# Peptides against a protein of PDB entry 6GMG, part 60

Target 1, 331 residues: chain A of PDB entry 6GMG
Amino acid sequence: DSDDRVTPPAEPLDRMPDPYRPSYGRAETVVNNYIRKWQQVYSHRDGRKQQMTEEQREWLSYGCVGVTWVNSGQYPTNRLAFASFDEDRFKNELKNGRPRSGETRAEFEGRVAKESFDEEKGFQRAREVASVMNRALENAHDESAYLDNLKKELANGNDALRNEDARSPFYSALRNTPSFKERNGGNHDPSRMKAVIYSKHFWSGQDRSSSADKRKYGDPDAFRPAPGTGLVDMSRDRNIPRSPTSPGEGFVNFDYGWFGAQTEADADKTVWTHGNHYHAPNGSLGAMHVYESKFRNWSEGYSDFDRGAYVITFIPKSWNTAPDKVKQGWP

## One batch from the design tools (peptide; aimed at target 1 G63 D255 H277)

Design b2_p19_3_s4 (made by RFdiffusion4, then SolubleMPNN; from b2_p19_3, 9 letters changed)
Fold by OpenDDE base, seed 4:
Structure b2_p19_3_s4 (fold): chain B 331 residues (1-331), chain A 19 residues (1-19)
Amino acid sequence: as target 1 above (331 residues)
Amino acid sequence: SLEDAELINRAAKEAEEKA
């Protein structure tokens, strides 16, 4: 019951976190201990530690999305999303593959579609685009200069994103970022901002007008990236969970993982921070836990989801919520 | 929406898949 959600209490600024515990190859801790770590490591504004505010603690209390929310400074809009889909693999497997024993045709097609997404390539595409954006931001002191730089960078790389409409989420993402306009944030200066990445896992079969089979087993044609750009149209993502395939079965609506702006070139060594559920210490769900997972553990996902997207947004460079290096766990 | 965010229970799913 959503009524059981509680905002975690404030933690003293100088309180050190307790050690994290291992959990299936991840580092795990309770939300209050994550707040302690966050204050020591990620809270810095212009090099000064900050206590997590009540508002930030409230955002965090929402679970996996709360981790992304508190670190990005805004609720995820998911408008600038990337993925990688192997169309040739998909077509070949549909043509030459066969359903497993007991697998329906719809289940087979949904599974083949899911398996045709490459999480690593999707992540790399987002990193590539974020790098281009960061170069465009570096010496741009107004939005016009940023957009001009961005177009030049895309032209030099012969990137298909250069053909996107001026109103596309790709070009409008910076100006639509609240922290860009804030006096203590970007202050309308692109050079004070940097691109950051988070990931969302969700279900493809969200169209209520579609067949029951698509809602149960996935829609093979939904949420595919556009060729050349890798952009995913997220407009149809309404946080609708997978439909039950058997009586009593239930699925959750999404998962969010925070990457930020790590510079580690090896995807397998990158750290993704996420939560299990909303904080309900006195409810049936219990206290919220925060996980710091390697990419392998993050990208595995759950049976609840058949899509993964990697999303770009922006934060002020003065924030330390997206450092170059993230250390897993504590100490 | 914020209401949608409150429905997440990944811990339960993880336990089911890894048990």
Scores: peptide ipSAE 0.031, ipTM 0.704, DockQ to the pose 0.095
OpenDDE base, seeds 1, 2, 3, 5: peptide ipSAE 0.029, 0.031, 0.030, 0.030; ipTM 0.706, 0.654, 0.711, 0.702; seed 2 fails the geometry check

Design b2_p19_4 (made by RFdiffusion4)
Pose (drawn by RFdiffusion4):
Structure b2_p19_4 (pose): chain A 331 residues (1-331), chain P 19 residues (1-19)
Amino acid sequence: as target 1 above (331 residues)
Amino acid sequence: SDATKINEKRAEAEAKAKS
C-alpha cells in the first residue's frame, strides 16, 4: 500500500533495454528500462561503460529532478540561469489588452507576463553563453586563465556579461562546481570540464507574505531576466508550488529537463529528458517514467509553471551524460 | 492529493541534498 519512494534495482551492464519510440514528439519508458539505456549510451567514463551506482539510482528515483541530478552529479542549484522576456510586448499588452471573459486583473497580468517569455530565445541565450564558456576553458589549465579567456571574448563580443561581479553566479559557476575540484573530475583544471544545460519550469508567486492573488495567479515582476545579460535571479525560488484556485486542485511545484550538450543546431530537434514523478510502483502514483521530449514538447509546459529558466553548470569531459547526440527511444 | 505526494518527495530530495 505504501506510496513510499523505492530505489530501482541494479541492472546488469549487458542487459539491453526494451524498445520504445516517440509518439508525437515524446517518448517514455519505465525508469527501470531507462537505466538500461543510460548504461548503454550515457554511462561512459573515459569511454568505459559503467553500471548506474546505488547512489545514482537513488537520486534518479526522486522524479524529474533525478535525471538532472544523475547526469550532472549534483542536486541542481539553478544559480546561473538565463531567460528571454519581451518587455515591450508585456508593457504594450498590459496598457492595450483587457482581461478575457472570466479573469481577474491579477490573473490577466499573471498570464500576460507568462506569455511574454520566449523559451526558444532563452535556451538560445544559454546556448551561446555556454559556448563562450567552453571556448574559454579549452586550453586554460587553471581557473585564472579560464576567467581571463572568458572576459576577453565577452568584452570583444560586447556582451554585458563581462561586467558581472567577480563573485557573481556567472563568473563563479566553474569554481563552485563540486566535480571541478574533485581529483577524479576537473582537478582544478578547466580544460577537463564542459558546460552543460538543463531547464527548470517553476511558479513565479513564491513569496508567502505576498497577496493570495500572486500565489494563485502569478507575480509578473518575479523572475524576470535582467536586461543585456538575460540573467535570472533564482535566489528567491524556494520550490513553492502554485497555490490552488479551488479546493482539490493540485499543482506540481517544478519540473526539470536535461538537455546536456547536443550539437544539433535545430532547437526544435533537441531532446530533453525528464521524469513524471518519484518511483513508487507499489504505491499510488506508480512507477517513475522517464520522458524524452523534443524542445517544443518540453517548452509547452503546464499551467503549474509560469516561469522557465535555462541553467548552465559544468561536468567533467570524461563523462558521457551530455553526448553530442541524444536519440529518443530504443534502439 | 497526487501533487502533494510529489511535492513532499521532492522536498525530501532537497533536504537530502543539503544534509

Design b2_p19_4_s1 (made by RFdiffusion4, then SolubleMPNN; from b2_p19_4, 6 letters changed)
Fold by OpenDDE base, seed 4:
Parts: sequence; structure tokens; C-alpha cells
Structure b2_p19_4_s1 (fold): chain B 331 residues (1-331), chain A 19 residues (1-19)
Amino acid sequence: as target 1 above (331 residues)
Amino acid sequence: SNADLINEYNAEAEAKALS
């Protein structure tokens, strides 16, 4: 119950965090301690540390989505999303594979579809596109210049994204970013912005008009990336959780992981920051915890989800919420 | 449990952010 949510108190600007603890191969800490780390490492605006504001602390208190929210500066819209799906593998497994003992046909198809997504390739596609966008931003001082640069870059690379509609989330993403328009942000200058990445895990079987089997075991045809571009139509993602397969079973709606703009070429060495639930220190859920996971830990996901998307948005270059290097844990 | 590591959707947060 969201009624138990509490906004964490302010932390002194110079308060150093306590050491993180290892948990399931990731670094873990309570939300208050993450705020301390955030202020020391990620809070910098134009090179100066900032205390996390009450508004930012409130955003953060909403759990995994709060981590992405506070670091990106906006609630995730998830419109510019990428994934990778192996169609040949999917078809082959459906044709030549068989359900496991006790596995229904629907369960088999859902599982095969889930396994046909490649999280690493999806992540790499997002990074590739972000790189192209960053090149387009670099010397552009208005949106028109940015769009022209972007089209040129895409043409040079023979990228299918060049064929997207002008109103596509791909081309409209920058203009729809609040921080781009802020005076102390982008100030309408694309060259002051950079592309950043976060990830969302969610359930494919969200269509209430579909079969119960799809809601329980997944919709094999839902949320596939478009060939060539890798774009995922997220318009049908309504944050509907997986349906229970047995009495008493329950699933969560989504999970978010913040990557930012790390330059580490090895995906396995990248760090993803996420939370477990909204902050409810006096409630049954307890205090919110923040995790810093390696890509392998993040990309594994949970049984609650059968889709992963890698989303691009933008932040001002003056922010340090997306540094080139992210160190896991503390110290 | 996995549920301990994953938060539930918060409609209030979304509504606030979109307002």
C-alpha cells in the first residue's frame, strides 16, 4: 500500500556513506545511505556537489523507478526503447522443441519467446544508438541542427532509423525532455545534452482481451523489436503484472535499472542501479534498499517478467548522474 | 524472495510525474 510510503529525510551534504554490503553478487544499501553516496558521487552540477532536494528524495522513495527518476530528472516514459529478438531461434525452437514434462503448450511458447530475446544485444543496440545521438548532439546548437546531424549520421551508417517518422519517439525524444528546455539544463542547446540509458523489465501478457494462458505464461508475439531498428512499441505496456499461475501467487508490475552513460565497453562490467520497493520504514515492506548490480545480475531479471527493454533519454552534460565510470558499492 | 527485491507499481508516483 502506497499509503505507507515515506520520504527519506535529508542527509548532510558532507556525510559520507556507510559501506555497502554484498547481496546476491551485487552491492546493497539502505536508501538513506544511497542518498549519501549520491550526494558525494552523482549530485554534481557543473562540478559542484548538491544536496538531494526534498523533491528528489520523494522521487527516489518510489523504489526502482525512483532511482531512474532521480538520476534522469523525469519519470520514465519508456517511449524510445530497444531490444533484440532472434526470430530464427524462436521459429526453430517452436518447430523442433517440445514442452517439458508438466509444461503446457502456452507455457512452452512463452518460455521460448522469452529465451529468444538477447539482453546483451538489446543493450548494445541502445548503446549504439546513444552513440549516434551523442555525435549528432555534439556540435548542434538548435534542434534543427541536431536533427540534421542525426539524419546524416544514420545515412552514413545505413541505419534503418533514418526511415522513422519525424514524429517518432526517436526524433521527438530530445524536444520532449524537460531538462533540455531548462535554463540551467540544456537551455534549448542540444550540445549541452547527452544521451543516457536505463532498462525496464515487464510482462508481455498484458492484453486483457487475450487468453488467460497468455496472461499467465506470456504473449510470444508481444513487444518484439522492429527488424532493422530494434525499436519496441511500448504503447501497450500498461504496467500490468503477470497473472498468477497458482493460488496465492503474485507478481510485480515492473523493474527499472539505471545505467546512464558508462563508457565501459565490456557489458559484463557495467553497473546497474535499482531499488527493491517504495520506502516504507514503518510499514510491512520496510525501508527501501538500493542495489548496484553488474549487468549479469541485472539482465537475469525475475520470473515476474519476460521482456526487457533498453530505453534512451537525455540529461544535461552538467549533471553527474551518468558519469563515464560507475564504481560499485562503497568505498 | 524475488518480491523483496522488486517494488510494486505506484500509480500515485506516475500521476504526480505526469501532472
Scores: peptide ipSAE 0.035, ipTM 0.685, DockQ to the pose 0.456
OpenDDE base, seeds 1, 2, 3, 5: peptide ipSAE 0.026, 0.027, 0.026, 0.124; ipTM 0.702, 0.689, 0.676, 0.736; seeds 1, 2, 5 fail the geometry check

Design b2_p19_4_s2 (made by RFdiffusion4, then SolubleMPNN; from b2_p19_4, 7 letters changed)
Fold by OpenDDE base, seed 3:
Structure b2_p19_4_s2 (fold): chain B 331 residues (1-331), chain A 19 residues (1-19)
Amino acid sequence: as target 1 above (331 residues)
Amino acid sequence: SAADLINEYNAEAEAKARA
């Protein structure tokens, strides 16, 4: 719990944002200025601008996860997550590689595992699946029709996801989306919904019953995608940060990046929106800042994390929180 | 817990933003 977290104040609906500040290839601004941008660009419901509500501002104040929260309409559950892992590279590097000078064996193995994930391929897999889902949603007016369409699409593509259980997050994701059931949302009509993507960075070594080395340097076997589907079992992700490797060292619990439903085919040109920490303008952490990063900047992540997952959820098509094109920064 | 829901301070991001 953060006693110094504050809800950002309301911004007038017609207030234009101040210019963003460029920083290492990303655009950065204070949270209140992001609210201004959000109201101008992303707030639209059925084509009408909306002032960010107190509830939405409260969600946003939670930090990087707040950006995903306010734009997706729900706190991330991370149930439908994808990644790409190169097993051959991992095995080869473990066999033929060697620890760096001063690097322990556990540190070496953790690093090799981290480097064996391909963020771009993971992202592409999520986009591929989202595309399939969107096709299944397009003309489906009940969940049964959606599921039938989805199965047909998967069969046509010979996708391993067709073998998932009916209770799998893959098939249950839509029905478990609150906005799907809302009268002003999907109203139980799949064709009123669209698939969207966000990403989570987190630590693999979260098992308290495992070795200290795994908690410090990563668990090479944890949170790997299933072969064929690319699905990551996120059930063991409890938002536990990396354990310190030296006295006084500390790591962050997670990072979230919002992508939405951008149609840009070049992954490197996609924009990811995220925050640095919860909003504490009167505290030691200071005001929350929001970043709009290109994929390269986002996917690079931080030393705090050794896993990246790309998660699919759904929002109503009437929302403009996930437009086809996202412009970085302001103006 | 409520503590698990909040984004902790990202020192690296902050350092880069302030540089």
Scores: peptide ipSAE 0.192, ipTM 0.775, DockQ to the pose 0.069
OpenDDE base, seeds 1, 2, 4, 5: peptide ipSAE 0.190, 0.109, 0.184, 0.161; ipTM 0.780, 0.693, 0.799, 0.797; seeds 2, 4 fail the geometry check

Design b2_p19_4_s3 (made by RFdiffusion4, then SolubleMPNN; from b2_p19_4, 9 letters changed)
Fold by OpenDDE base, seed 5:
Structure b2_p19_4_s3 (fold): chain B 331 residues (1-331), chain A 19 residues (1-19)
Amino acid sequence: as target 1 above (331 residues)
Amino acid sequence: SAADKINAANKEAEEKARA
């Protein structure tokens, strides 16, 4: 019940975190302890530690999306999303594969589609694009300069993104970032901004006009990346969960994982920060827990989801919510 | 809506089930 959500209390700025707990390859802690860590490690604005504000604590309290929200400074819009889909694998498995025992055709197709997404390649594509964007940002002092730089970078790499429309989320992403316009943020100076990445897991079968089977087992054709660009049209993502396949079964609407701007080249060593649910210390769900997972743990996802997207947004360089290195757990 | 912003899953339980 959403009514049980509580804003975590403020933590003293200098309060050190308690040790995180290991949990199946993840580091886990209660949300209050994450706030302590966040204040010590990620809170810095212009090199100065900040207490997490009430507003930020409120954002964080929403669970997995809250982690991304507090670190990105805005509620995720998911407009600039990337994925990788192996069309050949999909076609071959559909043609040559067979449903498992007890598996319906729709279930089979949904599963095959899910398995045809490559989370690592999707993540890699997002990192590649973020790198291009960061180069375009570096010495651009107005949006026009940024866009010109971006086009040049894309042309040099023969990247299909160069063919995107000027109104595409790809080109409009910076101007649509609130922190870019903030005086204490980018102040309309692209060179003060950096690209960051988060991931969203969600369900493909969200179309209410589609078959019940698609809602239960996935829509094999939904949320595929465009060839060449890797862009995913997220316009149809309405945070609709998977439909139950049996009585009493329930699925959650999404999962969000925060990566930021880690420079670790090995994807398997990257750390993804996410929450389990909204903070309800006095409710049935209990206190929110925050997980710092390795990529493998993050990318495995849950049965609730059959799509993963890697989304690019921007934050001011003055924020330390996306450091080059993220240490898992505490200490 | 608040529903659009919240994750209500008991993910911990699912993780334990996978382990």
Scores: peptide ipSAE 0.030, ipTM 0.718, DockQ to the pose 0.064
OpenDDE base, seeds 1, 2, 3, 4: peptide ipSAE 0.029, 0.024, 0.029, 0.027; ipTM 0.695, 0.687, 0.718, 0.698; seeds 2, 4 fail the geometry check

Design b2_p19_4_s4 (made by RFdiffusion4, then SolubleMPNN; from b2_p19_4, 9 letters changed)
Fold by OpenDDE base, seed 5:
Structure b2_p19_4_s4 (fold): chain B 331 residues (1-331), chain A 19 residues (1-19)
Amino acid sequence: as target 1 above (331 residues)
Amino acid sequence: SDADLINKANAEAAEKAAA
């Protein structure tokens, strides 16, 4: 129960992490040890290490979303989300494929839809857009300059995002970032900010007015990216988990993975940081564990989820929560 | 509510972590 959540205690700033445990291509550790690593590696503000504050530790304690929360500086709003969906594959498989033995039609359609998403292409699209945004930010000292730069970049690339409404999450994302407005953050200077990426896994079948089959097996039409832009309308994501298909079955509401702003060109070598559940050291769930996974491990997801989105937000360049390189594990 | 903000235990993740 969420009532068992505990804020991890403070760790001395000079305390070094214990070695991470390798597991299935991941590096895993208990949350307190991640705090130690975070303080050594990611905590820097203007080049100075910081102890993780009580507030930050509390954010972190919420599990996978907590990892993204503490590193991005805000609870994920998921407004600027990207994915890639192969419509031709989907249509072809629906037309020419058939349910597996024991698979219902709804289950078949849900599975086919899930398989028609390409996590790597979705991630690549987000990285592409983040790069465009970063170029637009680079020498912009006010929002107007940033937006003008952004429009120019999009026009030069003939990107469909140039046609988005001015009120679109795409154009409003920066101004809606709290750290952009903070004096010790962006201080309303776009050039002090950088685009960062995290990923969310979630369930498509969240519409309570839809069929039970969609809630159990997925809604094939839900949370598809818009053609050309790759934007996903996340407004209908209410953190509703997959409905049980059998008695006693339960599913997790979401998973979040933090990528930040790694410069590794090979997607397969990128590191994604995520947690297993909220921190409950004295509860049934136990202590929160933090995982540093390669992209293949992250993007594989779980049966709990049939959608993956790659979300862009912003952090101050003075923060080191999104370094160019992330080393998996410790040491 | 906390339920909206937190992720619950993932059985698959737990199994992997325990292995």
Scores: peptide ipSAE 0.034, ipTM 0.713, DockQ to the pose 0.069
OpenDDE base, seeds 1, 2, 3, 4: peptide ipSAE 0.026, 0.030, 0.025, 0.027; ipTM 0.670, 0.745, 0.668, 0.683; seed 4 fails the geometry check

Design b2_p19_5 (made by RFdiffusion4)
Pose (drawn by RFdiffusion4):
Formats: sequence, structure tokens, C-alpha cells
Structure b2_p19_5 (pose): chain A 331 residues (1-331), chain P 19 residues (1-19)
Amino acid sequence: as target 1 above (331 residues)
Amino acid sequence: SLDDQKRDAYDGTALGLTY
């Protein structure tokens, strides 16, 4: 009867996954089966396949956060985040539009702010920034050389990110990555690391001391990207879900999707990996399922979330959790 | 802490999503 979280059992390294295919842009499989796929194509350490450890299986069993947690080796902090927001569209649709049949002004403003975000450009911005970071760390063997290389390209590219504080989440992203300091990971050598990207969907109205309207319909001024850099201040994100509008209405607080470092130029052809909920086959929600969605399927989101952030972190190059290509389903 | 992170991960999707 217990809807307790259970850890999926260990899968032998030779066990192949059951086949599955995408349907209308999304593929899904039970977590036990995804572990088999992950061990075949994502588990490599210096090209050697590995069994998903007990710890990794535990992390994975927590739901959508589990895929990103496992692939990055760290519970997601969301410290370095990017998004795109059309300020002109937002200001124009506020002073020219009107609420639809059955909207409070607070609901109208909340929706317009939501629709003003552009998740394709937001992902595109994280893409170009991560590429600059990877070029900066290619031949840099200490952090100082990495920061010099990073600032040099940003200045020459006239990127407003060059003026970020030395201790900002942007410039401190590499040094604050635990695997960067680990002797078996980056060992304080930026050339052994790689920038990767994952996404977080979440709610904007997370201030518990704010009006109910913002908790139910969203805070338009919350989690907007800074101009020029596109950085999103995630410090006030506390994993608080959207408040219900009627009794019995439940919302999920957040959703994480793993992109990694795919080379596909078509943002619509990129695959994003995420789970539906925590693993509980003996309970109410049932077993965890891992979803592999095309970008548009992922960026479609849900009414639970009115905000999207594309986050950059680092993993060692010796890993294979962010390969150049990601294939939906199996084989 | 690790326990806080585990609690947040658990609570964050207690209801689940239907994709």
C-alpha cells in the first residue's frame, strides 16, 4: 500500500533494454528499462561502460530531478540560468490588450508575462554562452587561464556577460562545480571539464508574503532575465508550487529536463530527458517513467509552470552523460 | 543539506506529471 519511494534494483551491465519508440515527439519507458539504456550509451567513464551505482539509482528514483541529478553528479542548483523575454511585447500587450472572458487582471497580467518568454531563444542563449565557456576551457589548464580566455572572447564579442562580477554565478560557475575540484573529475584543470545544459520549469509566484493573486496567477515581475546578459536570478526560487485556484486542484512544483551537449543545430530536433514522478510501483503514483521529448514537446510545458530557465553547469569530459547525439527510444 | 535536497525532490513531484 505504501506510496513510498523505492530505489530501482541494479541492472546487469550486459542486460539490454526493452525496445520503445517515440510517439508524436516523445518516448517513454519505465525507469528500470531506462537504466538499461543509460548503462549502454551514457555510463561510459573514459569509454568504459559502467553499472549505475546504488547512489545514482537512488538519485534517479526521485523523479524529474533524478535524470539531471544523475547525469550532472550534483543536485541541480540552477545558479547560472538564462532566458529570453520580449519586454516590448509584454508592455504592449498590457497597455493594448484586455483580459479575456473570465480573467482577473492579475490572471491576465500573469498569462501575458508567461507568453512573453521565448524558450527557443532562451535555450539558444544558453547554447552560445556554453560554447564560449567550452572554448575558454579548451587549452586552459588552470582556472585563471580559463577566466582570462572567457573574458577575452566575451569582450571581443561585446557580450554584456563580460561585466559580470568576479564572484557572480557566471564567472564562479566552473570553480563551484564539485566535480571540477575532485581528483577523479576535473582536478582543478578546466581542460578536463565540459559545459552542459539542462532546463527547469517552475512557478513565478513563490513569495509567501505576497498577495494570493500572485500565488494563484503568477508574478509578472518575477524571474525576468536581465537585459543584455539574459541572466535569471534563481536565488528566490524555493521550489514552491503554484497555489490552487479551486479546492482539490493540485499542481506540481517544478520539472527538470536534461539536454546535455548535443551537437544537433536544430533546436527542435534536440532531445530532452525527464521523468514524470518519483519511483513507487507498489504505491499510488506507480513506477517512475523516463521521458525523452523533442524540444517543442518539452518547452510546451504545463499550466503548473509559467517560467522556464536554461541552466549551465559542468561535468568532466571523461563522462558520457552528455554525448554529441541523443536517440529517443531503443534501439 | 542532502536531507533537504531529498525532501525537496520528493515533495516537488509528489503529485506527478502526465506528459

Design b2_p19_5_s1 (made by RFdiffusion4, then SolubleMPNN; from b2_p19_5, 11 letters changed)
Fold by OpenDDE base, seed 2:
Order: structure tokens, then sequence, then C-alpha cells
Structure b2_p19_5_s1 (fold): chain B 331 residues (1-331), chain A 19 residues (1-19)
């Protein structure tokens, strides 16, 4: 398959963005204009605006994942993921519910499983954990101090995460963050880092050894959060899209939304930044567009996906890619 | 690899998402 992706050109550092356009409760703009906004608002390193580098523009040009990539500074690993699943609802609906007209049993089970996830609770869990981590990062000047602080915080809250193995993504996430080790990043100092959040939408039915029905309609048992912790095992996520149910049907493999470290307490008022596809201005897809969506618009997802995870990673505090307040659109 | 991830991202988005 031909790669018709194009890296957007550099934008002058002083160029102000054009106004965003409203789109069904979202603010929308072309990728070039997002670069302009990014340079004005999010580019700051140690308080100084930066032009988006060619590498960063390249990352961004990969579409939905590109927005998270450029803002987090690394390709998403998705290891520290959270969700919320209502097991009782799932069991009760399977027992007492009935397939809709024309709905197969597999389709019914997949739909019921999808509907048993609570996106808001999943997001809140990630925010709770990120808050705990941020407290643990405070005044910790080495990883050992961070881990000790983290364990203390978890113990104080009687959080089930305190029982996770030392090798768990929960405890290893910081040390596995490239920017933590960089001289101009964390420089191995946890107190220079902060926890940030992004979200991934994906398909549950990715097991090629499973039934075709699971690949078409979802795997009800896949990618459920662990009770108590809310952790999702993402090891089986291979970025495989939903299987078509009819000839000519196709699905996108994933979607990514960047939240960062917004302090807005009302989930419905939080802003999620994401892209529609890779930048192909001369191709059939056209130019990449960037969207800033409210949580409701983001969490609704698409039929392409039946899972949502909220992922924690880390960035240096000196970066402004995750400000406390995000304004939707421009101006 | 990063190259593989890039490929996956491109292939997976060929249909685009309509928001």
Amino acid sequence: as target 1 above (331 residues)
Amino acid sequence: SMEEQKKIALEGQKLGISY
C-alpha cells in the first residue's frame, strides 16, 4: 500500500491561528492551523514558545495517534490503562435481555458488553490515579522516593493498586518514559515530571484464533478492567480493526484523544484533542483535521470501536502540552 | 518497531473517521 502521508510544512512561530469551525459540538481545524495554535499555546519549553520541529510535524501527520504523540512526546504505549465495567449490569442483561430483531446472539452479547462500560467512571478513575501519582512525584528526587511516596498514598487511600507487582505498568511507567531520562526533561528527577492522560478507542475482537462472530461483533470478555484497580490488560491490543460484517465494509483500527492534565472537575467540560486521519492533502483522504471535543463527544466513540481506555503517561513539567486549562477552538 | 507502528497507523486510518 502506497504511503501518501505528507508532513505538514513549518509554520512561522509568530503566525496566529485562524478561527476554528464548529462541527457538531466540536471545534475543527485543518492540521496546519492546529500547528499554529500549538505553537502559540502548547509549544512552550521552560516558558518559551517553540516552533514545532519537523519530527513533531511528522508525528502529528499520522492522524489521531499523531495528536497524542506530539503532545506526549512518545508514541503511545498504552500500558497503564484504566476503564470501568459494570459486571452486574452485564450479567443481568445477558440473562434477562433479548436480542433485537435481526440481531445474532454474538451481536447481542457484544453490544451488551460495550454498553456495560462506563466511560465517565473510567475517566474519573484515571484522573484519581493521576492525582495520586502527581502527589507522589512532588518532592521526589529519585525513583525510589517516588515509589515510596506512591505506596504511602495508596495505603492511605486503601487503594487496590498498592497490591500491584513492582513490575506492573503502574509502578514501571515513570522509569519507562523516555522524557524522564532526558537531560532537558525529567533528568531522572520525578519532581520534574507530571502525570497526563489520553484515551484510546479500539476493538475488542482482535483474537484471530477466536470465532468470526467475536471479530465481527466484539469479544465480551476482552479488555475488561481488573476489579478494584480498574487496570486494563492492553497486551492483547494489536491495533486490529473490527472485521467487516458485509462485503465492502471496513473499520478504522483505533482513535486517540489527548486530555493532558486539565484541572476542570466537571468531566463534561473537559476538552479532548484528536485527529480524523493521517495527512494526505494530495490523496483521497485529504488534509488532516484536528478536533477539540467535549468529553461527551469524545466518549461516544464510533461503531468501529467497542472499548475505551484512559491511559496515564508522564511528561516534563517544563512542557506546556498539558496545561491546566484548555480552551476549545480559536480564539 | 516504530516503523511497524507507523504502518499500522496509516493502514488503520485509510478509511478515515468522520466526526
Scores: peptide ipSAE 0.638, ipTM 0.961, DockQ to the pose 0.812
OpenDDE base, seeds 1, 3, 4, 5: peptide ipSAE 0.027, 0.026, 0.030, 0.028; ipTM 0.684, 0.699, 0.708, 0.683; seeds 1, 4, 5 fail the geometry check

Design b2_p19_5_s2 (made by RFdiffusion4, then SolubleMPNN; from b2_p19_5, 8 letters changed)
Fold by OpenDDE base, seed 5:
Parts: sequence; C-alpha cells; structure tokens
Structure b2_p19_5_s2 (fold): chain B 331 residues (1-331), chain A 19 residues (1-19)
Amino acid sequence: as target 1 above (331 residues)
Amino acid sequence: SLEDQKQTALDGQRLGITV
C-alpha cells in the first residue's frame, strides 16, 4: 500500500498565520497554517523562536498523533494514563436500565460503560497529578531528589499513588522521557522539566480473544482506572479500531488531543489541539487540518471510541509547546 | 518500533476523522 503521506513544506519563520476558520466551536486550519502559528507561538526554545524542523514537520504530518508528537517531542507512549469511572453509575444502569429499541445486550452494556466514564474528572485527576509532579520537579536536581519529593507530596495528600511500585510508569515516566536526558533538554535535571498532558481516545474492545460483541460494541471491563489512583493500564491498547457493525463501516483507531500545561482552571475553557488525519494533499484524504477545540468539543469524541485517557508526559521548561495560556485560533 | 507505530498511525487513520 502506497504511503500517500506527505511532509508539509517548511514555512518561513516570520510568516504570520492566516485566520483560522471557526467551526462548531472549534478553530480550524490547514496544517501548513498551523505550522506558521506554531512557529510564532509554540516554537520557542529558551525564548527564541524556531522554524519547525523537517523532522518535526514529518511528525506533525501523521495526523492526530502528530500534533501531540511534535509538541511533546516524542511519539506518545501512553503509559501514564488517567481516567475516572463511575462504578456505581455503571452498576446501577446495568441493573435498572434497559436496552434501547434494537439495541442488543452487548450494545447496551458497552454504551453504559462508555457513559460511566467522566471525562472532566479524568482530566482533573491528570491535572492534579501533573501539579504534584511539577512541585516535585521544581527543586530537584537529580532523579532521586525528584522521587523523594514526589513521595513526600503524595504522602502529604494521602494519595494512593504513593503505594505504586517503584517500577510503575508513574515513577519511571520522567526517567523514560528522552528529552529529560538530552543536553539541550532536561540534561538529567528534573527541575528543567515540567509535566504536560495530552489525551487519547481509543476503543476498549481490542482483545482478539474476546467475543465479537465486545469488539463491535465495547468491552465494559476494559481500560478502567484503578480505584484511588485513577491509573489506567494501557498495556493492552494495541491501537486496534472498533470492529465494523455493518458492511462497509470502518473506524479510526485513535485520536489524540494536546493540552500541554494550560493553567486555566475552568476545564471548559481549556483548548485542545488535534488533527483530523495524516497529511495527504495529493491523496483522497486531502490536506491535514488542525483543530483547536474547547474541552467540550474534544471530550465529546466520536463513535469510533469508547475510552478516553488523559496522559502525563514531560517536556523541557525551555520549550514553549505547552504555554500557560493557549489562544484558540488566529489572530 | 517507531516505524511500526508510524504505520499503525497511518493505517488506523485512513478513514480520517470528520469533525
């Protein structure tokens, strides 16, 4: 199969973006124009504006994951993921609820499970944890100091994460971040790093050994957060899309949204940056578009997905890919 | 591998997302 993906051309460093197009509460633009905005707003290293490199443009061109990739500096590993699941709601709805007309039991259970996830609480948990991590990073000049600070912070808050194994993605996440080890990045100094957040939407029914119904309608038991910590075991996420329920139907395997480190306290006012598909200007998909969506628009997701996770990773503080404030659109 | 991830991303997004 011919790869029709194209790396967008370089944009002059001083080229200003064209206005974004408003669409359903989102701001939309073609990927080339996003590159222009990115160079003006997000490209800064140590306060200096940078042209998006060919490598970064290549990463970006991979679509929804590309936005997170270029801004985080690495392909998403999704290991440190958080969600919120209302178990009581789930149980109650299963017990007292009824399938809709024409809805199978499996469809019903899958839907109820999907609806039992609270995206806002999941996001809030990730923000809470990121905040704790940032405090732990602030004065730590080696990993040991960071881990000690982190444990102290967690203990002070009586957070269940304090009981995680030392090898848990929670404690190993910083160590496993390439930019942490880079000379121009963290240079092995935790205080030079900050926690950032992105979100992944994906399908729960990925177990090939499970029933066809689970693959079509979701696995109600899959990818639930652990009680107390909110951690989601993402080890079974193999980027397998939802199975078709009818002939000719197909689904996208995932969606990624970049939040970064916005300080806006109101979740509804936060901006999530994401792409529609990989860049194929000469192909059937066409040019990649980048969207800056409010949380409501992002968290709504699509029928392709029944899970949302909020993932923490780290970037150097010297990068401006995760500013305190993100302005939607241009100008 | 990264190459596998890239390919998975491409394969999985061939339908595109309609916002």
Scores: peptide ipSAE 0.641, ipTM 0.957, DockQ to the pose 0.804
OpenDDE base, seeds 1, 2, 3, 4: peptide ipSAE 0.614, 0.633, 0.613, 0.638; ipTM 0.950, 0.954, 0.954, 0.956

Design b2_p19_5_s3 (made by RFdiffusion4, then SolubleMPNN; from b2_p19_5, 12 letters changed)
Fold by OpenDDE base, seed 1:
Structure b2_p19_5_s3 (fold): chain B 331 residues (1-331), chain A 19 residues (1-19)
Amino acid sequence: as target 1 above (331 residues)
Amino acid sequence: SLAEQEQTALNGQKLGINV
């Protein structure tokens, strides 16, 4: 029951983590031990370790979204999302392919659409845009300067994002970041902020007015990136899970993975941090576990989801929740 | 709202039941 959620207790600031356990090519640990690692590695504000606050521990306790929440400093809004979709592959497979044995037409179309997304290219696009944003932030001491720099960078790269409306999530993302306005955060100085990335997995067939088949097998036309920009309109994502295809089947509404600002050029070597479920040590679900997965393990996702989006947000440079290098596991 | 966020987070509870 959701009422079984418990906030993990405080861990002493100097307590070292226990070793992580290997699990299917990823490193795994219980949430309390992740807190210990987080305090040693990621907690730093202006170079000083911090004990994870009660509020942060409460955020973390919510599971997969909790990892992104505690590291980004805000609940995910998912407004600035990127993906890559191969339209030619999609059209060709629909035309020349056929349903598998026992597969319905709707199931076939949903699967083909899912397979037409390229997770690596979607991630690469988000990294590219984050890099442009970081250059625009570097010497900007007010929002106007940041926006001017951003437009110049986009023009120099002939990037289609230069044509976005001023009210677009792309241009409004910084001003809508709480930590940008905080005195101990950005303090309204863009040069004190950096772009970071997380990923969300979710279901395309969320329209309740659509066919049952779309809700069960996916909506092939939903949540596609705009050509040129790679932007995904996330306004229709209402955290509705996939509809059951058989009696007793149930699906989860989303998964979140934290990347931050790693500089590793090889996508396959990047580390993604995520949680399994809310912390319920005395409940049926048990204690929350945290996973540090390689990109392959993250991008595979689950059958619960047919979309992956890579989202940009911002954190203060004084935070160490998004270091250049992330080491998998402990020690 | 915070309440909406909490409910949304709680709805993801069944993900990866592996301990």
Scores: peptide ipSAE 0.030, ipTM 0.726, DockQ to the pose 0.659
OpenDDE base, seeds 2, 3, 4, 5: peptide ipSAE 0.025, 0.029, 0.029, 0.027; ipTM 0.684, 0.729, 0.725, 0.718; seed 4 fails the geometry check

